Peptides against a protein of PDB entry 8PQO. Designs and how they scored, part 8

Target 1, 252 residues: chain A of PDB entry 8PQO
Amino acid sequence: VLLKEYRVILPVSVDEYQVGQLYSVAEASKNETGGGEGVEVLVNEPYEKDGEKGQYTHKIYHLQSKVPTFVRMLAPEGALNIHEKAWNAYPYCRTVITNEYMKEDFLIKIETWHKPDLGTQENVHKLEPEAWKHVEAVYIDIADRSQVLSKDYKAEEDPAKFKSIKTGRGPLGPNWKQELVNQKDCPYMCAYKLVTVKFKWWGLQNKVENFIHKQERRLFTNFHRQLFCWLDKWVDLTMDDIRRMEEETKRQ

## One batch from the design tools (peptide; made by RFdiffusion4, then SolubleMPNN)

Design b1_p8_7_s1 (from b1_p8_7, 6 letters changed)
Fold by OpenDDE base, seed 5:
Structure b1_p8_7_s1 (fold): chain B 252 residues (1-252), chain A 8 residues (1-8)
Amino acid sequence: as target 1 above (252 residues)
Amino acid sequence: FKYILLRQ
């Protein structure tokens, strides 16, 4: 098992982020050719449990069409089906990813708190002290180009070049987080993303767990760079505007 | 895979 807490600081409020996240997920989804193929939505319903109230989703990702024919022919039954269970109780979210073939030998869990701070809270997920001492804290700086792979870099998605016309936020210089403390009118938040990766196959555990964390970090970095650089597209939208956009997308 | 990861 490998645990890391990714801390993503943004020059937006917790309330703004709720809209911006949903917009940016929808937009990134449209830009991916064939991203809807092989996604089955089993459940999408409200839930209430232990004082947590939100939206529950269960999806299956069928990877059979996304892998080469030789991989499909050699894959055990259920090995290409990935289950995603998500509990969205914003500002808290939990996602659990499992595989039908690997059962208890594979788990990805992502637990997120959105807080109106600069990523300074320790153990925001309230782990036991013995578990918390094994968590690596990883800061993601959306302005740091060195954290972005050259193949993923786009100038229109660079927070160090972008300036919001609607809010006046940006461009984000090397010291933007320190300067933000002096800007009384600029909101800020941190997304604290506790990622638990479990892969129990002997000899491959560390390699696969580290690979998954590398992919998660890459995704979080690119997504939050997009979210900030798309600020002028979503900052004036309401949650009702987002709901209408989601309904229109389901009809297509 | 990319769709799973954006809501996380």
Scores: peptide ipSAE 0.106, ipTM 0.831, DockQ to the pose 0.645
Fold by OpenDDE base, seed 3:
Structure b1_p8_7_s1 (fold): chain B 252 residues (1-252), chain A 8 residues (1-8)
Amino acid sequence: as target 1 above (252 residues)
Amino acid sequence: FKYILLRQ
Protein backbone atom coordinates (compact mmCIF):
# COMPACT_ATOMS: atom_id res chain seq x y z
CA VAL B 1 0.00 0.00 0.00
CA LEU B 2 1.32 3.44 -0.96
CA LEU B 3 -0.40 6.66 0.14
CA LYS B 4 0.33 10.16 -1.13
CA GLU B 5 -1.58 13.41 -0.62
CA TYR B 6 -1.31 15.63 -3.67
CA ARG B 7 -1.90 19.31 -2.89
CA VAL B 8 -2.84 21.45 -5.89
CA ILE B 9 -3.03 25.20 -5.22
CA LEU B 10 -5.06 27.26 -7.69
CA PRO B 11 -5.85 30.99 -8.03
CA VAL B 12 -9.62 30.28 -8.08
CA SER B 13 -12.30 30.04 -5.39
CA VAL B 14 -13.81 26.75 -4.19
CA ASP B 15 -17.10 27.85 -5.81
CA GLU B 16 -15.40 28.75 -9.13
CA TYR B 17 -13.56 25.42 -9.11
CA GLN B 18 -16.83 23.46 -9.01
CA VAL B 19 -17.76 24.93 -12.41
CA GLY B 20 -14.22 24.82 -13.80
CA GLN B 21 -13.71 21.17 -12.86
CA LEU B 22 -16.91 19.98 -14.52
CA TYR B 23 -16.23 22.10 -17.62
CA SER B 24 -12.63 20.86 -17.90
CA VAL B 25 -13.70 17.22 -17.49
CA ALA B 26 -16.30 17.64 -20.25
CA GLU B 27 -13.84 19.47 -22.53
CA ALA B 28 -11.07 16.92 -21.95
CA SER B 29 -13.63 14.19 -22.73
CA LYS B 30 -14.39 15.75 -26.13
CA ASN B 31 -10.68 16.07 -26.94
CA GLU B 32 -9.97 12.38 -26.24
CA THR B 33 -10.59 10.47 -29.46
CA GLY B 34 -12.02 7.08 -28.43
CA GLY B 35 -12.41 8.13 -24.76
CA GLY B 36 -15.93 6.66 -24.70
CA GLU B 37 -14.94 3.43 -26.48
CA GLY B 38 -15.45 0.50 -24.11
CA VAL B 39 -16.95 2.62 -21.30
CA GLU B 40 -20.20 1.34 -19.82
CA VAL B 41 -22.14 3.58 -17.41
CA LEU B 42 -24.01 1.27 -15.01
CA VAL B 43 -25.23 3.90 -12.54
CA ASN B 44 -25.52 7.69 -12.58
CA GLU B 45 -27.84 8.89 -9.80
CA PRO B 46 -28.11 11.22 -6.79
CA TYR B 47 -27.20 9.69 -3.43
CA GLU B 48 -27.59 10.60 0.23
CA LYS B 49 -25.58 8.80 2.92
CA ASP B 50 -24.58 9.85 6.45
CA GLY B 51 -25.43 13.50 5.69
CA GLU B 52 -23.32 13.45 2.48
CA LYS B 53 -25.36 14.40 -0.62
CA GLY B 54 -24.08 14.17 -4.17
CA GLN B 55 -23.94 12.28 -7.46
CA TYR B 56 -22.95 8.60 -7.57
CA THR B 57 -21.53 7.04 -10.74
CA HIS B 58 -20.52 3.47 -11.51
CA LYS B 59 -18.62 2.90 -14.78
CA ILE B 60 -16.94 -0.13 -16.29
CA TYR B 61 -13.93 0.32 -18.54
CA HIS B 62 -13.67 -2.65 -20.91
CA LEU B 63 -10.02 -2.94 -21.95
CA GLN B 64 -10.45 -5.89 -24.38
CA SER B 65 -10.17 -3.65 -27.47
CA LYS B 66 -7.20 -1.74 -25.96
CA VAL B 67 -4.85 -4.70 -25.39
CA PRO B 68 -3.04 -6.93 -27.94
CA THR B 69 -4.93 -10.04 -29.08
CA PHE B 70 -2.54 -12.39 -27.26
CA VAL B 71 -3.12 -10.52 -23.95
CA ARG B 72 -6.89 -10.71 -24.50
CA MET B 73 -6.68 -14.46 -25.19
CA LEU B 74 -4.56 -15.13 -22.07
CA ALA B 75 -6.36 -12.72 -19.72
CA PRO B 76 -8.48 -14.38 -17.00
CA GLU B 77 -12.18 -13.60 -16.85
CA GLY B 78 -12.77 -10.07 -15.52
CA ALA B 79 -9.06 -9.14 -15.70
CA LEU B 80 -9.70 -6.57 -18.47
CA ASN B 81 -12.70 -4.94 -16.72
CA ILE B 82 -11.99 -1.94 -14.49
CA HIS B 83 -14.75 -0.63 -12.25
CA GLU B 84 -14.86 3.05 -11.29
CA LYS B 85 -17.22 4.05 -8.49
CA ALA B 86 -17.36 7.76 -7.76
CA TRP B 87 -19.17 9.87 -5.16
CA ASN B 88 -19.21 13.56 -6.02
CA ALA B 89 -20.41 15.51 -2.97
CA TYR B 90 -18.51 18.72 -3.78
CA PRO B 91 -16.45 20.05 -2.03
CA TYR B 92 -15.72 16.39 -1.14
CA CYS B 93 -15.16 13.73 -3.82
CA ARG B 94 -14.28 10.03 -3.68
CA THR B 95 -13.31 7.67 -6.50
CA VAL B 96 -12.68 3.94 -6.05
CA ILE B 97 -11.11 1.92 -8.86
CA THR B 98 -11.17 -1.89 -8.73
CA ASN B 99 -10.67 -4.89 -11.02
CA GLU B 100 -12.99 -7.91 -11.15
CA TYR B 101 -10.17 -10.46 -11.29
CA MET B 102 -7.76 -8.96 -8.74
CA LYS B 103 -10.55 -8.15 -6.21
CA GLU B 104 -8.92 -7.10 -2.90
CA ASP B 105 -5.42 -7.28 -4.42
CA PHE B 106 -6.00 -4.11 -6.47
CA LEU B 107 -7.37 -0.77 -5.31
CA ILE B 108 -6.96 2.85 -6.33
CA LYS B 109 -8.82 5.26 -4.05
CA ILE B 110 -8.79 9.02 -4.64
CA GLU B 111 -10.35 11.20 -1.95
CA THR B 112 -10.41 14.97 -2.53
CA TRP B 113 -11.21 17.89 -0.27
CA HIS B 114 -11.40 21.35 -1.81
CA LYS B 115 -10.47 24.00 0.78
CA PRO B 116 -10.16 27.82 0.61
CA ASP B 117 -6.50 27.75 1.74
CA LEU B 118 -2.92 27.51 0.44
CA GLY B 119 -2.40 23.80 1.15
CA THR B 120 -1.47 24.35 4.82
CA GLN B 121 -3.91 21.93 6.48
CA GLU B 122 -2.49 18.68 7.82
CA ASN B 123 -4.55 15.47 7.77
CA VAL B 124 -7.61 17.10 6.14
CA HIS B 125 -8.95 13.57 5.41
CA LYS B 126 -8.88 12.76 9.18
CA LEU B 127 -6.75 9.60 8.99
CA GLU B 128 -5.67 7.87 12.17
CA PRO B 129 -2.39 9.39 13.40
CA GLU B 130 -0.44 6.20 12.67
CA ALA B 131 -1.79 6.05 9.10
CA TRP B 132 -1.12 9.77 8.55
CA LYS B 133 2.59 9.28 9.40
CA HIS B 134 2.90 7.09 6.27
CA VAL B 135 1.37 9.68 3.89
CA GLU B 136 3.78 11.63 1.69
CA ALA B 137 2.56 15.17 0.97
CA VAL B 138 3.28 16.12 -2.66
CA TYR B 139 2.84 19.71 -3.84
CA ILE B 140 1.87 20.20 -7.48
CA ASP B 141 2.83 23.59 -8.91
CA ILE B 142 0.82 24.24 -12.08
CA ALA B 143 3.25 27.01 -13.12
CA ASP B 144 6.35 24.78 -12.82
CA ARG B 145 7.23 23.54 -16.32
CA SER B 146 9.75 21.07 -14.86
CA GLN B 147 6.82 19.03 -13.46
CA VAL B 148 5.41 18.55 -17.01
CA LEU B 149 6.61 15.88 -19.42
CA SER B 150 7.83 17.33 -22.73
CA LYS B 151 5.28 15.17 -24.61
CA ASP B 152 2.42 16.68 -22.55
CA TYR B 153 3.59 20.29 -22.80
CA LYS B 154 1.45 22.72 -24.80
CA ALA B 155 2.07 26.46 -24.83
CA GLU B 156 -1.71 27.19 -24.79
CA GLU B 157 -1.97 25.12 -21.56
CA ASP B 158 1.00 26.85 -19.83
CA PRO B 159 -0.09 28.87 -16.73
CA ALA B 160 3.23 30.76 -16.89
CA LYS B 161 2.12 32.22 -20.27
CA PHE B 162 -1.66 32.44 -19.88
CA LYS B 163 -3.44 35.63 -18.79
CA SER B 164 -7.17 35.59 -18.17
CA ILE B 165 -8.90 38.47 -19.96
CA LYS B 166 -12.07 38.12 -17.87
CA THR B 167 -10.43 37.95 -14.42
CA GLY B 168 -6.96 39.45 -14.98
CA ARG B 169 -5.39 36.36 -13.30
CA GLY B 170 -2.01 35.15 -14.59
CA PRO B 171 0.50 34.69 -15.92
CA LEU B 172 1.76 32.66 -12.96
CA GLY B 173 5.40 33.54 -12.26
CA PRO B 174 7.83 31.51 -10.11
CA ASN B 175 6.60 33.20 -6.89
CA TRP B 176 2.88 33.35 -7.79
CA LYS B 177 1.76 31.56 -4.58
CA GLN B 178 3.58 34.06 -2.34
CA GLU B 179 2.26 36.98 -4.39
CA LEU B 180 -1.29 35.61 -4.12
CA VAL B 181 -1.29 36.12 -0.34
CA ASN B 182 -0.84 39.86 -0.94
CA GLN B 183 -3.59 40.06 -3.59
CA LYS B 184 -6.78 40.59 -1.56
CA ASP B 185 -9.01 40.39 -4.64
CA CYS B 186 -7.64 37.10 -6.03
CA PRO B 187 -9.34 33.99 -4.62
CA TYR B 188 -7.37 30.82 -3.95
CA MET B 189 -7.96 27.21 -3.01
CA CYS B 190 -6.21 23.89 -2.54
CA ALA B 191 -7.36 20.51 -3.79
CA TYR B 192 -6.14 17.94 -1.25
CA LYS B 193 -6.09 14.62 -3.13
CA LEU B 194 -5.37 11.60 -0.96
CA VAL B 195 -4.43 8.75 -3.30
CA THR B 196 -4.32 5.23 -1.89
CA VAL B 197 -2.81 2.57 -4.17
CA LYS B 198 -2.88 -1.14 -3.34
CA PHE B 199 -1.32 -3.73 -5.63
CA LYS B 200 -0.80 -7.05 -3.83
CA TRP B 201 1.22 -9.07 -6.30
CA TRP B 202 4.45 -10.65 -5.10
CA GLY B 203 7.55 -8.94 -6.51
CA LEU B 204 5.55 -6.22 -8.35
CA GLN B 205 3.86 -4.28 -5.49
CA ASN B 206 6.30 -1.37 -5.18
CA LYS B 207 6.88 -1.06 -8.94
CA VAL B 208 3.18 -0.95 -9.82
CA GLU B 209 2.15 1.26 -6.87
CA ASN B 210 4.86 3.82 -7.72
CA PHE B 211 3.93 3.67 -11.42
CA ILE B 212 0.24 4.35 -10.66
CA HIS B 213 1.18 7.32 -8.44
CA LYS B 214 3.37 8.68 -11.24
CA GLN B 215 0.41 8.47 -13.64
CA GLU B 216 -1.99 10.12 -11.15
CA ARG B 217 0.46 12.96 -10.51
CA ARG B 218 0.82 13.47 -14.28
CA LEU B 219 -2.96 13.48 -14.70
CA PHE B 220 -3.54 15.98 -11.87
CA THR B 221 -0.77 18.28 -13.13
CA ASN B 222 -2.03 18.37 -16.73
CA PHE B 223 -5.70 18.67 -15.73
CA HIS B 224 -5.19 21.64 -13.41
CA ARG B 225 -2.98 23.41 -15.96
CA GLN B 226 -5.86 23.02 -18.45
CA LEU B 227 -8.45 24.12 -15.89
CA PHE B 228 -6.56 27.36 -15.19
CA CYS B 229 -5.74 28.10 -18.86
CA TRP B 230 -9.44 27.56 -19.74
CA LEU B 231 -10.58 30.05 -17.05
CA ASP B 232 -12.09 32.51 -19.56
CA LYS B 233 -14.17 29.67 -21.09
CA TRP B 234 -15.85 28.59 -17.85
CA VAL B 235 -15.70 31.43 -15.27
CA ASP B 236 -19.00 32.97 -16.43
CA LEU B 237 -20.81 29.61 -16.75
CA THR B 238 -23.52 28.56 -14.32
CA MET B 239 -24.09 25.06 -12.97
CA ASP B 240 -27.08 24.86 -15.33
CA ASP B 241 -24.78 25.64 -18.28
CA ILE B 242 -22.47 22.81 -17.13
CA ARG B 243 -25.39 20.36 -16.88
CA ARG B 244 -26.40 21.17 -20.47
CA MET B 245 -22.82 20.58 -21.67
CA GLU B 246 -22.71 17.21 -19.85
CA GLU B 247 -25.99 16.16 -21.49
CA GLU B 248 -24.68 17.16 -24.94
CA THR B 249 -21.48 15.16 -24.33
CA LYS B 250 -23.52 12.05 -23.37
CA ARG B 251 -25.38 12.23 -26.71
CA GLN B 252 -22.16 12.12 -28.77
CA PHE A 1 -4.84 4.39 -21.14
CA LYS A 2 -6.46 7.82 -21.58
CA TYR A 3 -9.70 6.73 -20.07
CA ILE A 4 -11.07 9.92 -18.59
CA LEU A 5 -11.06 8.70 -15.09
CA LEU A 6 -13.32 11.20 -13.40
CA ARG A 7 -10.73 13.96 -13.35
CA GLN A 8 -11.97 14.91 -9.92
Scores: peptide ipSAE 0.112, ipTM 0.828, DockQ to the pose 0.461
Fold by OpenDDE base, seed 2:
Structure b1_p8_7_s1 (fold): chain B 252 residues (1-252), chain A 8 residues (1-8)
Amino acid sequence: as target 1 above (252 residues)
Amino acid sequence: FKYILLRQ
């Protein structure tokens, strides 16, 4: 098991981020041509549990079309099916990823708290002290180009170049987080993403767990760079506007 | 592996 807490600081409010997140997910999904092939949505409904209210989703990702034919032919039954269960009770979110074949031997859990701070809270997910000692805190800086792979870099998605016309926010210089503390009119938040990766296969555990964390970090970095650089597209949208966009995206 | 994880 490998645990990391990714802390993503953004020059947006927690309330703004709710809109921006949903918009950026919808927009990124439209831009990923062929991403819908092999995604089955089993459940998409509101839930209420233990005082938490939100949206529950259960999806299956069928990877059979995304692997070489020889891998597909040799793969055990269920090995290429990934279940994603997600509970979105913003400002808290939880995603659990499992595989039919590996059962208890494979888990990705992503738990996110969105807080109106600069990533200074320790153990926001309330882990036991012994478990918390094993969590690496990883800061993602959306302005730091060195954290972005050259193949993922786009100039139009670079926070160090982008300036919001609607809000005046950006461009984000090397010291933008320190400067933000002095800017009384600029809201800020941190997304605290506790990622738990479990891959119980002898000889491959560390390799696969580290690989998954590398992919999650890459995803979070690119997503939040997009979210910020799309600020002028979503900052004036309502939650009702977002719901309409989600419904339109489901029909495509 | 582009996990189109719901970018939560």
Scores: peptide ipSAE 0.107, ipTM 0.821, DockQ to the pose 0.462
Fold by OpenDDE base, seed 1:
Structure b1_p8_7_s1 (fold): chain B 252 residues (1-252), chain A 8 residues (1-8)
Amino acid sequence: as target 1 above (252 residues)
Amino acid sequence: FKYILLRQ
């Protein structure tokens, strides 16, 4: 098991981020070829549990069409089905990813708190002290080009070049987080993403767990760079606008 | 992995 807490600082409010996240998810999904093929939605309903209220989703990702024919022919039953269970109780979110074949030997859990701070809170997920001491805190800087792979870099998605016309936010210089503290008119937040990866296979555990974390970090970095650089596209949208866009996308 | 987190 490998745990890391990714802390993503953004020059947006917690309330703005709720809209911006859903917009950027929808937009990124449109830009990816095959963005609906092999996804089955089993459940999409409101939930209430232990004082938490939100939306519960259960999706299956069928990977049979996404792997080479020889892998598909050799794959055990359920090995190419990934279950995603998500509890969206914004500003708290939890996602649990499992596989039918691997059962308890595979887990990705992503727990996110969105807080109106600069990533200074310790143990926001309230882990036991013994568990918390094994969590690596990883700061993602959306302005830092060195954190972006050359193949993922786009100039139109560079926070160090982007300036929002609607909000006046950006471009983000090297010291943007320190400067933000002095800018009373610019909101800020941190997304605290506790990522738990378990891959229990002898000889491959550490390699696969580290690989998954590397992919998650890459995803979070690119996504939040996009979210910020798309600010002018979503900042004036309401949650009702987002819901309409999601319904329109489901009909296509 | 890229597809899973972007469809919540």
Scores: peptide ipSAE 0.092, ipTM 0.822, DockQ to the pose 0.516

Design b1_p8_7_s2 (from b1_p8_7, 6 letters changed)
Fold by OpenDDE base, seed 5:
Structure b1_p8_7_s2 (fold): chain B 252 residues (1-252), chain A 8 residues (1-8)
Amino acid sequence: as target 1 above (252 residues)
Amino acid sequence: FKYISLRL
């Protein structure tokens, strides 16, 4: 088991982020070739449990068409089906990823709190002390180009070059987080993403767990760079505008 | 590469 808490600081409010996140997920999904292909939505319903209220989703990602033919031919039954169960109770979210073949030998859990701070809270997910001492805190700086792979870099998605016309936010210089403390009119937040990865196969555990964390970090970095650089596209949208956009995307 | 919803 490998646990890391990714802390993503953004020059947006918690309320703004709710709109921006949903917009950016929808927009990024449109830009991916075959974005909806092989995705089955089993459940999409409201839930209420233990005082938590939100939206529950269960999706299956069928990867059979996304892997080489020889991999598909050799893959055990259920090995290429990934289940994603998500509980979205913003500002809290939980996602659990499992595989039909691996069952208890594979788990990815992502728990997120969105807080109006600069990533300074310790143990925001309220883990037991024995568990918390094994969590690595990883800060993602959306302005730091060195955290981006060259193949993923786009100048139009660079927070160090982008300036919002609508809000005046950006470009983000090397000291942008420290400068926020002095800018009373600029909102800020941190997304605290506790990622738990389990891969129980002996000899491959550390390799696979570290690989998954590397992919999650890459995803979070690129997504939040896009979210910020798309600020002028979503900052004036309402939740009703987002819902319409999501419905249109589901029909494609 | 696909963006997995609600993990982001």
Scores: peptide ipSAE 0.158, ipTM 0.849, DockQ to the pose 0.520
Fold by OpenDDE base, seed 1:
Structure b1_p8_7_s2 (fold): chain B 252 residues (1-252), chain A 8 residues (1-8)
Amino acid sequence: as target 1 above (252 residues)
Amino acid sequence: FKYISLRL
């Protein structure tokens, strides 16, 4: 098991991020070729559990069309089906990813708290001290170009170049996080994303767990760069606007 | 239907 807490600081409020996240997820999905192909939505309903209220989703990602024919032919039953269960009780969210074939030998869990701070809270997910000491804290800086792969870099998605017309936020210089403390009119937040990766296969555990973390970090970095650079597209939208957009997308 | 995971 490999645990890392990714801390993503953004020059947006917790309330703004709720809209921006949903917008950016929808927009990124539109830009991906085949982003909805092989996705089955089993459940999408409100839930209430242990005082937590939110939206529960259960999706299956069918990977049969995404792997080479020889892999598909050799794959055991259920090996190419990925289950994603998500509990969205914003500002808290939990996602659990499992595989039918691997059962308890494969898990990706992503637990996120969104807080109105600069990533200074320790153990926001309230782990036991013995577990928390094994968590690596990883800061993602959306302005740091060195954290972006050359193949993923787009100038229109560069926070160091973007300036919001609607809010005046950006461009983000090298010391933008320190400068936020002095900018009373600019809101800020941190997404604390505790990622737990478990892959129980002798000889491959560390390799696969580290690889998955590398992919998650890459995804979080690119997504939050997009979210910020798309600020003028979503900052004036309401949650009702987002719901309408999601309904329209489901009908297509 | 195109939707990326809420894990983002």
Scores: peptide ipSAE 0.190, ipTM 0.855, DockQ to the pose 0.319
Fold by OpenDDE base, seed 2:
Structure b1_p8_7_s2 (fold): chain B 252 residues (1-252), chain A 8 residues (1-8)
Amino acid sequence: as target 1 above (252 residues)
Amino acid sequence: FKYISLRL
């Protein structure tokens, strides 16, 4: 098992982020060339549990069409089916990813708290002290180009170049987080994303767990760069506007 | 895991 807490600091409020996240997910999903094919939505409903209220989703990703033929032919039954269960109770979210073939030997869990701070809270997910000692804290800086792969880089998604017309936020220079503390009028937040990766195959555990973390970090980095650079597109939207956009996306 | 949806 490999645990890392990714801390993504943004010059937006927790309330703004709720809209921006949903918008950016919808927009990014439209931009994915293979979006929707092989995705089965089993459940999409409101839930209430232990005082938590939100939206529960259960999706299956059928990867049979996304792998080479020889992999598909050799793959055991269920090996190419990925289950994603998500509980969105903003400002808390949880996603659990499992595989039918690997069962208890494979788990990706992503637990997120959105807090109105600069990533300074320790153990926001309230792990046992012994478990918390094994968590690596990883800061993601959306302005740091060195954290972005060259193949993922787009100038229009670069926070170091973007200036929000509607809010006046950006561009984000190398010291933007320090400068933000002095800017009383600019809101900020941190997304604390505790990622638990379990891959219990002998000889491959560390390799696969590290690989998955690398992919998650990449995803979080690119997504939040997009979210910030799309600020002028979503900052004036309401939750009702987002719901309409989601409904339109389901029809495509 | 390129095909998994963007996470909240």
Scores: peptide ipSAE 0.147, ipTM 0.840, DockQ to the pose 0.479
Fold by OpenDDE base, seed 3:
Structure b1_p8_7_s2 (fold): chain B 252 residues (1-252), chain A 8 residues (1-8)
Amino acid sequence: as target 1 above (252 residues)
Amino acid sequence: FKYISLRL
């Protein structure tokens, strides 16, 4: 098991982020070629559990069309089906990713708290002290180009170049986080993303767990760069606007 | 994975 807490600081409020996240997820999903292929939505409903209220989703990603024919032919039943269960109770979210074949030997869990701070809180997910000692805190700086792969880099998605016309936020210089503390009129937040990766296979555990973390970090980095650079597209939207956009997307 | 969902 490998645990890392990714801390993403953004020059937006927790309330703004709720809209921006949903908008950016929808927009990014449209931009992914084949992003809807092989995705089955089993459940999408409100839930209430233990005082937590939100939206529950259960999706299956069918990977049969995404692997070579020989892999598909040799793959055990359920091996190419990835289940994603998500509980979105913003500002808290939990996602659990499992595989039918691997069962308890494979788990990706992503737990996110969105807090109105600069990533300074320790153990926001309230882990036991012994478990917390094993968590690496990883800061993602959306303005740091060195954290972005060259193949993922786009100038229009560079926070160090972008300036919001509607809010005046950006561009984000090397010291933008320190400067933010002194800007009373600029909101800020941190997304604390605790990622638990378990891959219990002899000789492959560390390799696969580290690989998955690398992919998650890449995803979080690129997504939040997009979210910020799309600020002018979503900052004036309401949650009702987002719901309407989601309904329109479901009809296409 | 290329699919973007609530894991973000």
Scores: peptide ipSAE 0.190, ipTM 0.859, DockQ to the pose 0.444

Design b1_p8_7_s4 (from b1_p8_7, 7 letters changed)
Fold by OpenDDE base, seed 3:
Structure b1_p8_7_s4 (fold): chain B 252 residues (1-252), chain A 8 residues (1-8)
Amino acid sequence: as target 1 above (252 residues)
Amino acid sequence: MKYILLRQ
């Protein structure tokens, strides 16, 4: 098991982020050609549990069409089915990814708290002290080009070049986080993303767990760069506007 | 792969 807490600081409020996140997810989903093939939505409903209210989703990703024929023929039953269960109770979110074949030997869990701070809170997910000692805190700087793979880099998605016309926010210089503390009129937040990866297979555990964390870090970095650089597209949208856009995207 | 919710 490998745990890391990714801390993503953004020059937006927690309330703004709720809109920006949903917009950016919808927009990024439109840009992924062929990403809907082999996705089955089993459940998409409101939930209430232990005072937490939100949206529950259960999806299956069928990978049979995405692997070579020889892999499909050799794969055990359920090995190419990935289950994603997610609970969105903003400002808290949880996603659990499992595989039918691997059962308890494979888990990706992503738990996110959105807080109106600069990533300074310790153990926001309230882990036991002994478990918390094993969590690496990883800061993602959306302005730091060195954290972006050259193949993922786009100039129109660079926070160090972008300036919001609507809000005046950006461009984000090397010291933008320190400068933000002194800007009374600029909201800020941190997304605290606790990622738990378990891959219990002899000789492959560390390699696979580290690989998954590398992919999650890449995903979070690119997504939040997009979210910020799309600020002028979503900052004036309401939650009702977002719901309408989600319904339109489901019909396509 | 549309990890639509992994982006959240």
Scores: peptide ipSAE 0.092, ipTM 0.812, DockQ to the pose 0.503
Fold by OpenDDE base, seed 2:
Structure b1_p8_7_s4 (fold): chain B 252 residues (1-252), chain A 8 residues (1-8)
Amino acid sequence: as target 1 above (252 residues)
Amino acid sequence: MKYILLRQ
């Protein structure tokens, strides 16, 4: 098991981020010309549990069409089916990813708190002290180009070049987080993403767990760079506007 | 590997 807490600081409020996240997810999904094929939505309903209220989703990702034919022919039954269970109770979110073949030997769990701070809270997910000692805190800087793979880099998605016309926020220089503390009129937040990865195959555990964390970090970095650089597209949208966009995207 | 945009 490998645990890391990714801390993504953004020059947006917690309330703004709710709109921006949903918009950016919808927009990114439109740009993925092949994202709908092999996704089965089993459940999509409101839930209430232990005072938490939100939306529950259960999806299956059928990867049979996404792997080479020889991998598909050699893959055990259920090995190419990925279950995603998500509980969205913003500002808290939880996603649990499992595989039918690997059962208890594979888990990705992502727990996110959105807080109106600069990533300074320790153990926001309230882990046991012994478990918390084993969590690596990883800061993601959306302005740091060195954290972006050259193949993922786009100039229009670069926070160090983008300036919001509507809000005046950006461009984000090397010291933007320190400067933000002095800017009373600029909201900020941190997304605290606790990622738990479990891969219990002898000889492959550390390699696969580290690989998954590398992909999650990459995803979080690119997504939040897009979210910020799309600020002028979503900052004036309401939650009802987002719901309409989601319904339109489901019909395509 | 097309990254499944896990809508997280």
Scores: peptide ipSAE 0.087, ipTM 0.797, DockQ to the pose 0.413
Fold by OpenDDE base, seed 5:
Structure b1_p8_7_s4 (fold): chain B 252 residues (1-252), chain A 8 residues (1-8)
Amino acid sequence: as target 1 above (252 residues)
Amino acid sequence: MKYILLRQ
């Protein structure tokens, strides 16, 4: 088991981020040619449990068409089916990823709190003290180009070059997080993403768990760079505008 | 590899 807490600081409010996240997910899904192919939505309903209210989703990702033929022929039954269960109770979210073949030998859990701070809270997920001692805190800086793979870099998705016309925010210089403290009119937040990875196969545990964390970090970095550089596209949108865009994307 | 844009 490997736990890391990714802290993503953004020059947006917690309320703005709710719109920006949903927009950026929808937009990135449109840009992925055939985005819905091999995704089955089993459940999409409101839930209420223990005072938490939100949206529950259960999806299956069928990877059979996305892997080489030799991998598909050698893969055990259910090995290419990934289940995603998500509970979205913004500003809290939980996602649980499992595999039909691996069962108890594989788990990815992602728990997110969105807070109006600069990533300074310790143990925001209220883990037991013994569990918290084993969590690595990892800061993601969306302005730091060195955190981006050269193959993922786009100049139009660079926060160090982007300036919002609508809000005046950006470009983000090397000290942008320290400068935010002095800018009374610029909102800020942190997304605290606790990622738990379990892979119980002896001899492969550390290699696979570290590989998954590397992919998660890459995904979070690229997504939040896009979210910020798309600020002028989404900052004036309402939640009703976002719902219409999600419905249009489901029909394609 | 389509990055599963997991609502993470």
Scores: peptide ipSAE 0.094, ipTM 0.808, DockQ to the pose 0.454
Fold by OpenDDE base, seed 1:
Structure b1_p8_7_s4 (fold): chain B 252 residues (1-252), chain A 8 residues (1-8)
Amino acid sequence: as target 1 above (252 residues)
Amino acid sequence: MKYILLRQ
């Protein structure tokens, strides 16, 4: 098991981020060909548990069409079915990813708190001290080009070049996070993303767990760069506008 | 893979 807490600081409010996240997910989904192909939605309902209220989703990702024929022919039953269970109780979110074949030997869990701070809270997920001491805190800087793979870099998705016309936010210089403290009119937040990866296969555990974390970090970096650079597209949208966009995307 | 991870 490998745990890391990714801390993503953004020059947006917690309330703005709720809209921006949903918009950016929908937009990224439109830009990828076949984004709905092989996705089965089993459950999408409100939930209430232990005082937590939100939206519960259960999806299956059927990977049979996304792997080479020889992999599909050799894959055990259920090995190409990925279950995603998500509890969205914003500003708290939890996602649990499992595989039918690997059962308890495979887990990705992502728990996110969105807080109106600069990523300074320790153990925001309230882990036991013995567990927390094994968590690596990883800061993602959306302005740092060195954190972006050359193949993922786009100039229109670069926070160090983007300036919001609607809000005046950006471009983000090297010291932008320190400068936020002095900018009374610029809201800020941190997404604290506790990622737990378990891959219990002898000789491959560390390699696969580290590889998954590398992909998660890459995804979080690129996504939050997009979210910020798309600020003018979503900042004036309501949650009802987002719901309409999600319904339109489900019909396509 | 990209979509599973973006909603998290």
Scores: peptide ipSAE 0.091, ipTM 0.809, DockQ to the pose 0.649

